# Designs tried in a protein design run: peptides against a protein of PDB entry 6O8C. Part 57

Target 1, 262 residues: chain A of PDB entry 6O8C
Amino acid sequence: VGLRYEKISLPKIHPRYDLDGDASMAKAVTGVVCYACRTASTLLLYQELMRKGVRWLVELVKDDYNETVHKKTEVVITLDFCIRNIEKTVKVYEKLMKVNLEAAELGEISDIHTKLLRLSSSQGTIESSLQDISSRLSPGGLLADTWAHQEGTHPRDRNVEKLQVLLNCITEIYYQFKKDKAERRLAYNEEQIHKFDKQKLYYHATKAMSHFSEECVRKYEAFKDKSEEWMRKMLHLRKQLLSLTNQCFDIEEEVSKYQDYT

## One batch from the design tools (peptide; made by RFdiffusion4, then SolubleMPNN)

Design b2_p13_5_s1 (from b2_p13_5, 9 letters changed)
Fold by OpenDDE base, seed 2:
Structure b2_p13_5_s1 (fold): chain B 262 residues (1-262), chain A 13 residues (1-13)
Amino acid sequence: as target 1 above (262 residues)
Amino acid sequence: SMVDEFLEKFKQV
């Protein structure tokens, strides 16, 4: 769930010269663009925090991966040792069988050997899965975090600053319109200035809203969507790692049952 | 998990 923002729109700007209406309109426009500035700042902050979170999660998953690899390696060593010991025992019993010794014990040991070999084969599957995970986490892999640097808005874009400049221009006109309203009637020259300022206000406001929508909101939404998808994949990956770890523990437990025979 | 907590924090924003 990303930041919820309200969809904002500019108030209707009437072409008619009306000091009261123009002051009210200018106030409303100022409010809307002010909201856009604040929202843009908040959206930027959210994205920056998410980027930090993404980096943190990548490192966390890499640590989980390394722990799983370590555990797998430990189990492989233990399993290989157990297999070698059982194989030695089998060879001894085979020699003893040639001298009329009991066949029943050889059968049991041979069965253990077969079970251990099956466990060893399963390690190959775990290794393949770990390699797949490693490839996905690698630079340029399917779970690379490059999107976090490419998508969305960045401080370097200076979107908030650009909007703030426009807001300042709008605010200045608004304050002038408040003064004009207080005069109740303007002289011809002042009226023409007021009309011109109203056009400027509209221009600045439209530019601000377009910039906000296209460069802030749209890019944020794209970033949010990608972040959610990526996060789901990363969580799934962590579950896969946990599953592999558990498989290693299961193998270790099973091998421990046969250590008394080695 | 820390990840879940992280996700929850981001869901609240």
Scores: peptide ipSAE 0.021, ipTM 0.675, DockQ to the pose 0.127
Fold by OpenDDE base, seed 4:
Order: structure tokens, then C-alpha cells, then sequence
Structure b2_p13_5_s1 (fold): chain B 262 residues (1-262), chain A 13 residues (1-13)
């Protein structure tokens, strides 16, 4: 669920000259376009806040990635050290076996060595997964935030300002129609101006509603959909990083069981 | 929504 807004529509504009009806219609149009301006501003603000959040989340995930890489590196160093020590121990025992020492201890050390090598093989999978994540987070990757700059509405589009200009024109006509209504009857020239202004009102209102629908609402919905998709992917990536971190901890814990032989 | 939850979390940071 994103920002909720009400669907707005223009009132019916009757072609007949009617001072009371025209003033009432103009008031309603002013209200609708005013709502469009406010809604457009709110939609823009929401998107700008979301863009800040997207940038923040990208940096957070990059930090999570770096922490996972660091942990993986520590585990690799510890594991490699343990493997080297076990290999040295194996060599010593092999030499001692030539001098009639017990074979049972050599078997145990060899089994530990085999287990450590299996743990070492899992590091390749973790490394490949980290490389994939790095690629996805890189510029041009599948999780690039370039969409946040392309989708939706931006302050530079000046949509709110464009709508405000149209609202000002509509409001001016509304105030004139309110005066015309108070006169109850217009002279011929003023009646012709009123009819002309009614056409202008319709033109401005239609332009405002089209602009609002196509350049504000539609683009906002596209941004919202893209943001939800991207957020889902980012959250999944964070879960993957957490899983990789946990795998590193599990390996570290298992290696610690064999440190007495080093 | 997930987006709303994210925005709320972001506001708290």
C-alpha cells in the first residue's frame, strides 16, 4: 500500500449560459484542481522521501556486504592456518610411524584433515555468492538504483507549479463568475466575456486533469511498483548476506573444535 | 505495505 488518494473527476459542464450554474460549476472545478495540486505535491514528497530511503538502503547493504566479506576473510585465514598445522602434524606422525609409533592417532588427524578440506571447499561457494552479490550491487547491476532517477515525478519536472498556474487561471474565472452571479444579469458584452471565460475554464481544467493523471498519478504508480519490486529484491539480498555470514560462523565454530590439534 | 514499513523504519534512522 502506497500513498492513498481519492480519484478526482471534473464536474459536468453544461453548455447553457446560466450565471448560478456557471458559478457553482466553477467553484467545483476550482476545488477539484486545488485537490490535484495538493495531491501532486504530496505524491512528489513521498517519492523524494523514498529516493532518500533507497540511497540509504543501498549504503546499508554495501556495509552488510563489506562486513560479510571481512568475516569470510577471517574464517579463511583461520581455516588455512588450521589446515597448515594439521598437515605439519600429519607429516610428523608419518615420520614417527617409520620408527614404530601408534597408527591410531595418525588416523584421527587424517580424518580431521579431510573434514577441514571439506570446509575449505565450501569457501569457494561463499566466494562465488559474494561475487554475484557484488555484481548485482555494482553500477549497471540488477540492483542498481538508476530506476529511482528515471521513474516517477521529480522536482525538476515542475508539475506542481504547472498545475498551480492552471489553478490560478481557474480561480480567477471562478471569482469573476461569483461576481457575475451577484449581478443576476449581464450586459451583452459581459455575457460574451462570460461565455468565453467558461470555455477557457474548461480548457484549463481539462489540461490540469490530463497533466495530473498522466504526468503525476501514472508516473507515481510506476515509481511505486518499481520501488516495491526493487525493495523485495534488496531484502532478499540482505537475507542472502545474513545466510553467508551465518555459514562463516558455522565454519568458524567447527574449526574451533580442531584447534587443540594445532 | 512493505514500502510504508520501510519509510517508517527510515524515518527512525
Amino acid sequence: as target 1 above (262 residues)
Amino acid sequence: SMVDEFLEKFKQV
Scores: peptide ipSAE 0.021, ipTM 0.672, DockQ to the pose 0.235
Fold by OpenDDE base, seed 5:
Structure b2_p13_5_s1 (fold): chain B 262 residues (1-262), chain A 13 residues (1-13)
Amino acid sequence: as target 1 above (262 residues)
Amino acid sequence: SMVDEFLEKFKQV
């Protein structure tokens, strides 16, 4: 569950002229838009933190990958050396067998050679898997973090600042409506100004809520969804790397059993 | 959520 925020809506704005009602409505609108500003800021901060986390995880996985590659390389060198030594031994025993010596030993060594060749074949599969992982982590790959810079809201969008400007306009009208309420009755000209300001309030409030919904909330939700999907894939990738590392250790252990024949 | 769990781990690093 990502950041929890309450669904906010504007109060109904009645078209009728009512100083008490208009002041109360303006207060409520101010509160709602103020909440939107704070929420937008919180959502932005959350996304920025997530972007830092994404970068951190990418570097961690790259380190895991490099470690696995090094281990694989070590095992390949050891295995290849063992194979070459066994092959030399096989050739010597084949020559000795011409004089009817060491036939049983040749069979054993030949079996070891066959087992080592099977292990060598498995290294090809590990190499292919590592290449696939590398391609996925590369720029433009399926696990690239480019989405983190594209999706969601960014400080450069200035969404909080834009909402704050609208909030300031709304707050100014609210304070005027408080004064109008205190007067209990307005002259004709002041009444017309009040009605005009009420229309402005509606305009600013609607604009603020639309901006909050479309440019803050919607984009945040898209970012959240992408983050969850990407994170799942990255965790799976780490498990794959661990599996490959374990396979390398298993091969190394098996090769060690035959080192006495080299 | 998975994201929240990640954030918690990340904060501890």
Scores: peptide ipSAE 0.026, ipTM 0.699, DockQ to the pose 0.208; fails the geometry check
Fold by OpenDDE base, seed 1:
Structure b2_p13_5_s1 (fold): chain B 262 residues (1-262), chain A 13 residues (1-13)
Amino acid sequence: as target 1 above (262 residues)
Amino acid sequence: SMVDEFLEKFKQV
């Protein structure tokens, strides 16, 4: 999970004054910083999309939770009704047993009652599991999505725009170096300007790459790691909810076997 | 997108 990007580095900048070499170097630097700008934009977009996805997943899992709670409630109602009916039947047979009637049938009904009470006890376990899940989904819980707003890069950081400004400065120098190369030889004053511009190019390029690495890539990787961890937990939670739902269906099916006695 | 692919896999679980 996550976007893959190429690891980029600045070309080696030689201190030697060389119009051909300096133009080639400036071209390469421009290309690298241009890639950084585009990559930063892509990484930002990915994070924004993931934030939307996180919000969607939270709502989806809440829906799954509510469905499970609904099914559990349905089974509890059915089970309680069945238990009440069996208890009434037990009381009737107990009265008949006092006159030595229906003793065998009373035993069977009593066994059914015991089984139903066991099923009722299992509902308590399901309830506790649902409460745990609810606590995890609650604000401040283990599955809180606050990390999605805290981690990574945001449009408000203006990282892409900052990189673009530096790229513009670099590109301007590159275009001048292309002109200088075409002249084949510069006058003394023009040569000094070229040397100063080369230093500026280095400064802007270094600043751009540092910003890209520290403020874009590093923060993106942190966001990605958090997102992967959170997503795994959410997937597991969803499986747990499904398991609980299936347990409710199993109980309902078992109860249905005894409905003829109610 | 990679995000969409992941989300689609999640929906199928």
Scores: peptide ipSAE 0.021, ipTM 0.658, DockQ to the pose 0.516

Design b2_p13_5_s2 (from b2_p13_5, 9 letters changed)
Fold by OpenDDE base, seed 3:
Structure b2_p13_5_s2 (fold): chain B 262 residues (1-262), chain A 13 residues (1-13)
Amino acid sequence: as target 1 above (262 residues)
Amino acid sequence: SMVDEFLQQFEEV
């Protein structure tokens, strides 16, 4: 899970003044920082897509929850109706038993009543499970998606733009170093400028790589880890909802067997 | 697509 990216590092910058070496170094630095910019953009895009996916999954699971609650409610109504009818029948037969009539039928009806009461007890467990799920999905719950808004990198951070500015500065120096290389030898003043620009290049490159590592990669990895954990929990919850729905169907089917006695 | 890879992770579980 997640985007694969290559670990990048700056080339070694030699302190010695060398027009050919400095141009080659500047080219390599430009390439590395350019890769960092592209990677940062890709990592940002991935996170934005994941945030959309997270929101979508939350809504999907909420829908599953509502469907399960609806089915549970339907089963409760059916079960309660069946229980009430059986209880009425039991009362009638109990009155008849006082007159020594129909004892065998009362036993069967009483057994059905006992089974229905057990099914009713299971509904309480389903209700408790649904309440737990609801609490987990609620704002501030364990499965809240607040982490998706807090973790990782965001467009508002302008990390890509910040890196691009540094890349532009580096690229400008690289093009100057290409010109310097073409001259083969610089005048004293131009040599001093070249040396200063080399220091600036190093500064910008170091700043870019630090920013990329600390503000882009590290935050992305934290987002990815939280996303994976949250996703596993959400998928598990969805399976729990499906299980509860199936339990409701099983109860409904069992109750239907006794409707012929009511 | 990145979206397809994302969705595929849900189908395998």
Scores: peptide ipSAE 0.021, ipTM 0.671, DockQ to the pose 0.391
Fold by OpenDDE base, seed 2:
Structure b2_p13_5_s2 (fold): chain B 262 residues (1-262), chain A 13 residues (1-13)
Amino acid sequence: as target 1 above (262 residues)
Amino acid sequence: SMVDEFLQQFEEV
């Protein structure tokens, strides 16, 4: 998962004054820094989209949680009602047994009562699990999305703009070097300017590549790693929530079998 | 679903 980018490096810059070589080098540098700008923009876009996706997923899981809690509550009410009715029936039969009535029906009802009590006990475990999920989803919980705001690169960092400024300077020098190449030979003053511009080119290029590597790529990789870890945890939580939902439905189905006795 | 597509990207990782 994530954007694949190619590792880029600056071409070797020869210290020797060579109009043909310098023009070719400047072209290559322009290409590399241009790629860095585009890549930085793409990496930023990816992170922004992921942040949106993270927020969306959190809300989705919260909604699923609330639905599960609602279902659990419904089942608890139904189960408690069924238990109360069975308990009343048991009491009636116990009174009838004192008057020499059939014991066989009392045994069956008592068994149902025992089963319902077991189901009721399982609700405590479901509740505890839901509380755990809630705590993990809560602000400051283990699945908080605060990392998405802290990690990676942001539009406010203006990394793309900073790189673009450097690219513009580099491109200007490249075009001058193309002109210099076309002249085949420069006068002394123009040669000195060319040498100075070559130093500027190197400076801008190095600055661009350092910025790209340290402020764009490294931060992106950190964001990516955290996003993958977080996503795995969220998926696991969602599976747990689904399991709890299914348990609620299973209990509801089982209780429905005993409603005819109530 | 859009959810499944989004999540599928992370199941493979």
Scores: peptide ipSAE 0.022, ipTM 0.695, DockQ to the pose 0.243
Fold by OpenDDE base, seed 1:
Structure b2_p13_5_s2 (fold): chain B 262 residues (1-262), chain A 13 residues (1-13)
Amino acid sequence: as target 1 above (262 residues)
Amino acid sequence: SMVDEFLQQFEEV
């Protein structure tokens, strides 16, 4: 999961003054830092999209939770009503039993009552599971999305803009080195300027790659790891909610079989 | 569903 990007490194910079070599090196450096800028932008965009997706998924799972709670409530009402009716029926048959009437029917109704009470007891387990899920989804719970705001890179960090400034400086030097190469030989003063610019190029390139690695890539990887972990937990929770919903439907179906006795 | 598609991106990794 996540964006795949190529691991990039700066080309080897030779200390020797060589107009052809320096122009080629500067071209390669420009390419690498340009890739870093584009990659940083893509990584930022991915994280922003993921943050939106996380917020959306949280709301979706909250809706799933509310639907499950609603279904559970409906089943509880139906089950309680059925139990009350069966209990009334049991009392009637118990009175008839005093005259040895309807003994077989009383046994059957009593068995149904026992089954309904078992179903009612299972509602406690469902309620406990829903409470656990609610606690996990609550602010500060295990499935809180606070990490999405804390981890990774943000537009406010201005990482892409900082890299772009460095790229502009590098590109300017590269274009000068292309001109220097075309001259084939520089005067002493121009040669000294070229050497100083080569040092500046190295400085800017190193700064760009350090910033890219430490402030873009590393933070992105941390965000990615957190997002994957959180997503697995959310998927599991959603499956739990579905299971609880299905249990409610199963109970409702079973209760419906006994409604004819009420 | 859009949900399933979104979630599938995380299952494949």
Scores: peptide ipSAE 0.022, ipTM 0.700, DockQ to the pose 0.169; fails the geometry check
Fold by OpenDDE base, seed 4:
Structure b2_p13_5_s2 (fold): chain B 262 residues (1-262), chain A 13 residues (1-13)
Amino acid sequence: as target 1 above (262 residues)
Amino acid sequence: SMVDEFLQQFEEV
């Protein structure tokens, strides 16, 4: 998962004064830095979209958690009600047994009571699991989305704008080198300006490539790695919530079998 | 669903 981009490198810059070679080199540099600007913009957009997706997923999982808690609460109420009714029935039968009534029905009800108590014991495990999930989703928890604000590139960094400024400088020099090439020969002063501009071109290009690599690509890769790790954990947590919900439904179904005795 | 499409991108990871 993530954006695929091509690794870009600057063309070799020859130190020799050559109007044709310098114009060709400047064109290639312009192309590379232009690609860097576009790529940086695309990487930024991807991260911003992913941050929105992360926030959305957090809210979705919180909703799933609340639904699971609600379902668990309903099952606990139903189970407790069933247990209380069975306990009342057991007490009545125990009193009737003292008056020589049939023992067979008391045995069945006692077995149901034992089964219900076993189901009730599982509620503690579900509660503990829900508490763990709540802790993980809480601010400062293991699944906090604070990394999404810390990692990667942000619009406030103005990386695309910084690269665009460098691209503009490079493009201006390229257009001048195209004109210089058309002249075939420059006067001494224009030749010195051309040589100076070639040094500026190299400086701007190197700065652009360093900025792109260190402030755009590297940070994007760090964001991507963190996002993949976090997403895996969130998906696992969501599966845990679904499992807990299913356990609640299973308990509810089992309790429903004994409602005729209540 | 939009949710499923979004999540499917990460299930293969």
Scores: peptide ipSAE 0.022, ipTM 0.688, DockQ to the pose 0.216

Design b2_p13_5_s3 (from b2_p13_5, 12 letters changed)
Fold by OpenDDE base, seed 2:
Structure b2_p13_5_s3 (fold): chain B 262 residues (1-262), chain A 13 residues (1-13)
Amino acid sequence: as target 1 above (262 residues)
Amino acid sequence: MMTDEFLKKMQEV
């Protein structure tokens, strides 16, 4: 869920000299660029928070991975122990069979041994899956958070400050136009200054809106899209880890049934 | 546990 912002546009600037219209236009332009500044700041803050969240989630998933690896290791040790004990038992029974002892017990133990070996073979699949997950989480892997540092807007870009400078220039002209309006009529020189300031206002406003659109909004949208994609992949990976953990528990439970024979 | 006792008994034979 990204921040919603309203698509803002500059009001139409009429070329006609009109003190009332120009003051009203300048007020509207000031409002629009002020909104752009606030929005840019909010979008930046959101991205910074998301970057923190991304880092946190990476660490959380690494912890989940380590726990899964630990559990897998525990199960492997237990399974290997059980296999070795069953193999010893089989060897003893094979020796006893040479001395006329019961074939039925050897069959059962041999079946247990076969089952344990199957469980052991499944560990290879778990290991391969963990290796895949590890590779994806590794630096430069498919789930690396490098994109979060590259995409979007950053405080170092100084986009908000750049917009604020333009807003200050616009605001100054607006206040002048408010004064000009109060005079009702300007002398020729002041009228020429007003016309020139109106051109400056338009220039600053256009520059601000272009900067906002291209350097703030567009980059934010790209960041957002990558964030959403990455988040989906990370959530899927967490589910995979949980599945692998559950498989380890299932193996542990099955091995526990045979511990009485070992 | 049972296997070790069983193995011990079988080594005594």
Scores: peptide ipSAE 0.000, ipTM 0.303, DockQ to the pose 0.009; fails the geometry check
Fold by OpenDDE base, seed 3:
Structure b2_p13_5_s3 (fold): chain B 262 residues (1-262), chain A 13 residues (1-13)
Amino acid sequence: as target 1 above (262 residues)
Amino acid sequence: MMTDEFLKKMQEV
């Protein structure tokens, strides 16, 4: 998801001296570069908003991680408690079996013990998964938000201001060309100035559009692509955390069935 | 529950 912008291009600049044509061309160039300035500003604003969203999502996923770790810890404590109680019960029954007590109850308790040990083994897998997630979220990890600070355009780049300076120069020439058009015919010196100003207009316009394309649009597209990729990975990570939390609840529920036997 | 009933039965012996 990104801002849609129209691909704009400079109008053709005719080399021929024509006061009407040159004024019309200068107006069109001014319009195009003005659009580029506004678009650059909008693209910058979008990226700044996305950077805020990225930071927010990182904190949200850290909270999800902490909640999952907390739930895992609760389940481990409960499971370890149940295992210890069953092991005590087994030891008591083993002592009693030496005195001719019923073997059937020992079998059921031993089966419960085996099931609890299997549940305990699954905790290692959950722990490993949490460690992987933690490593990915860590500074320098695969899901670090460092790209959001490196990619795209930033206010410090002053791209909008640089474009605005060029737009001002272009606009000044456009207003002069409107005056020149109103004169219908220029003296020789004014005609030479008009020709020079037309070259300056072309230079400024080309510089503006190059800067817009290379420093605004291209960097924005790179930021957008990285943001989309990172966002997909973060959403997947949240689903993994939710799955791990659910596995902890499933283990807790299964352990609760055996608490009634202890 | 079973451990408590068992412990109760063991105290009654």
Scores: peptide ipSAE 0.000, ipTM 0.290, DockQ to the pose 0.008; fails the geometry check
Fold by OpenDDE base, seed 5:
Structure b2_p13_5_s3 (fold): chain B 262 residues (1-262), chain A 13 residues (1-13)
Amino acid sequence: as target 1 above (262 residues)
Amino acid sequence: MMTDEFLKKMQEV
């Protein structure tokens, strides 16, 4: 869920000299650029919080992975022990059959051995899946968090500060236009200054909105899209780890049925 | 466990 921001546009700047209209326009422009500054700051904060969340989730998934690897190792040791004991038992029974003893019991033990070997083969698939997950989480892997440091906006970009400088210039012109409006009529020189300041206002406003759109909004949207995609993949990976853990428990449960024969 | 008891019974014979 990303931050919702309103798409705001600059008011139309009419070329006509009008002290009342120009003061009203300058007020509206100041409001729009002020909103852009606040929005840029909020978007930056959101991204910094998301970067913290990404780091936290990476560590959580590493812990889940290590727990799954530990459980797999435990089960493999138990399974290998059971297999070795059954193989010893089979060898003893094969020697006894040479003396016409207990052919029926050898069949059951051999069936157990076959079942344990099937379980041992299934753990190889778990190992391969864990290796795949490890490769995906590794530096340069498909689930690496490097994108979180490369994408979006950063405090070092100073986008909010750059917008604030432009807002200050715009606000100064707005306050002058408010004074000009109060005079009702300007002398020729003051009228020419007002017209020139109106052009500066347009320049600063356009520059602010372009910077906001290109350097704040667009980069935020790219960060948001990548974060949503990455988050979905990480949640899926956690489900895979849970599935692998459950498979280890299933193997352990099956092996426990045969421990009385060992 | 069953293997050790079985091996003991086989040694008693």
Scores: peptide ipSAE 0.000, ipTM 0.286, DockQ to the pose 0.008
Fold by OpenDDE base, seed 4:
Structure b2_p13_5_s3 (fold): chain B 262 residues (1-262), chain A 13 residues (1-13)
Amino acid sequence: as target 1 above (262 residues)
Amino acid sequence: MMTDEFLKKMQEV
């Protein structure tokens, strides 16, 4: 998952003075840096949208967690109620057995009690799993979304604006080189200015491409990689929560079979 | 329900 962008490179800048070649080169450089600006803007937008999606997913998983905790609590209350009622019944039958009354029903109730205690023991595993999940979702936990704020590019970095300034300088030189080409021949002073502007164009282009690569692309790739890793872990966590919820429903269903004895 | 009625009958005894 991620935006695909083309690896762009600057055209070769020929050192020789050539009005036709220099205008064509400047046009190509302008195109490359213009692509870098648009790509940087698109990469920034993608990251901002992903940060919104990350926040939304965190809240969704917290809701899933709270629902699971609620369901677990409901089942524990129901199970504890059933256990207490069965234990009262067992105590009554134990008193009756001392008076030589029939033992057949005591065996069945004792078996139900044993089954309910086994179900109760499984609640400890569910609780431990919920605590692990809670710890992972907590601030500073393994699934904290702090990476989404630390990684990648942000509007505050002003990377697009910095690239746009360089693009403006390059575009100005390109338009001058287009005029110079139309003149077919420059006077000595204008030729020297053209040569200096060619050096400035190279400087601005190199600076733009370095900034794009180091401050936009590299940071985006780091953000993307962390996002993919985090999303995989969050998906796994949601599956764990669903499994725990289903275990609570299974326990509730099993307890319901014994409610006629309570 | 049945256990409560049974428990009540056993307390009346």
Scores: peptide ipSAE 0.000, ipTM 0.301, DockQ to the pose 0.009

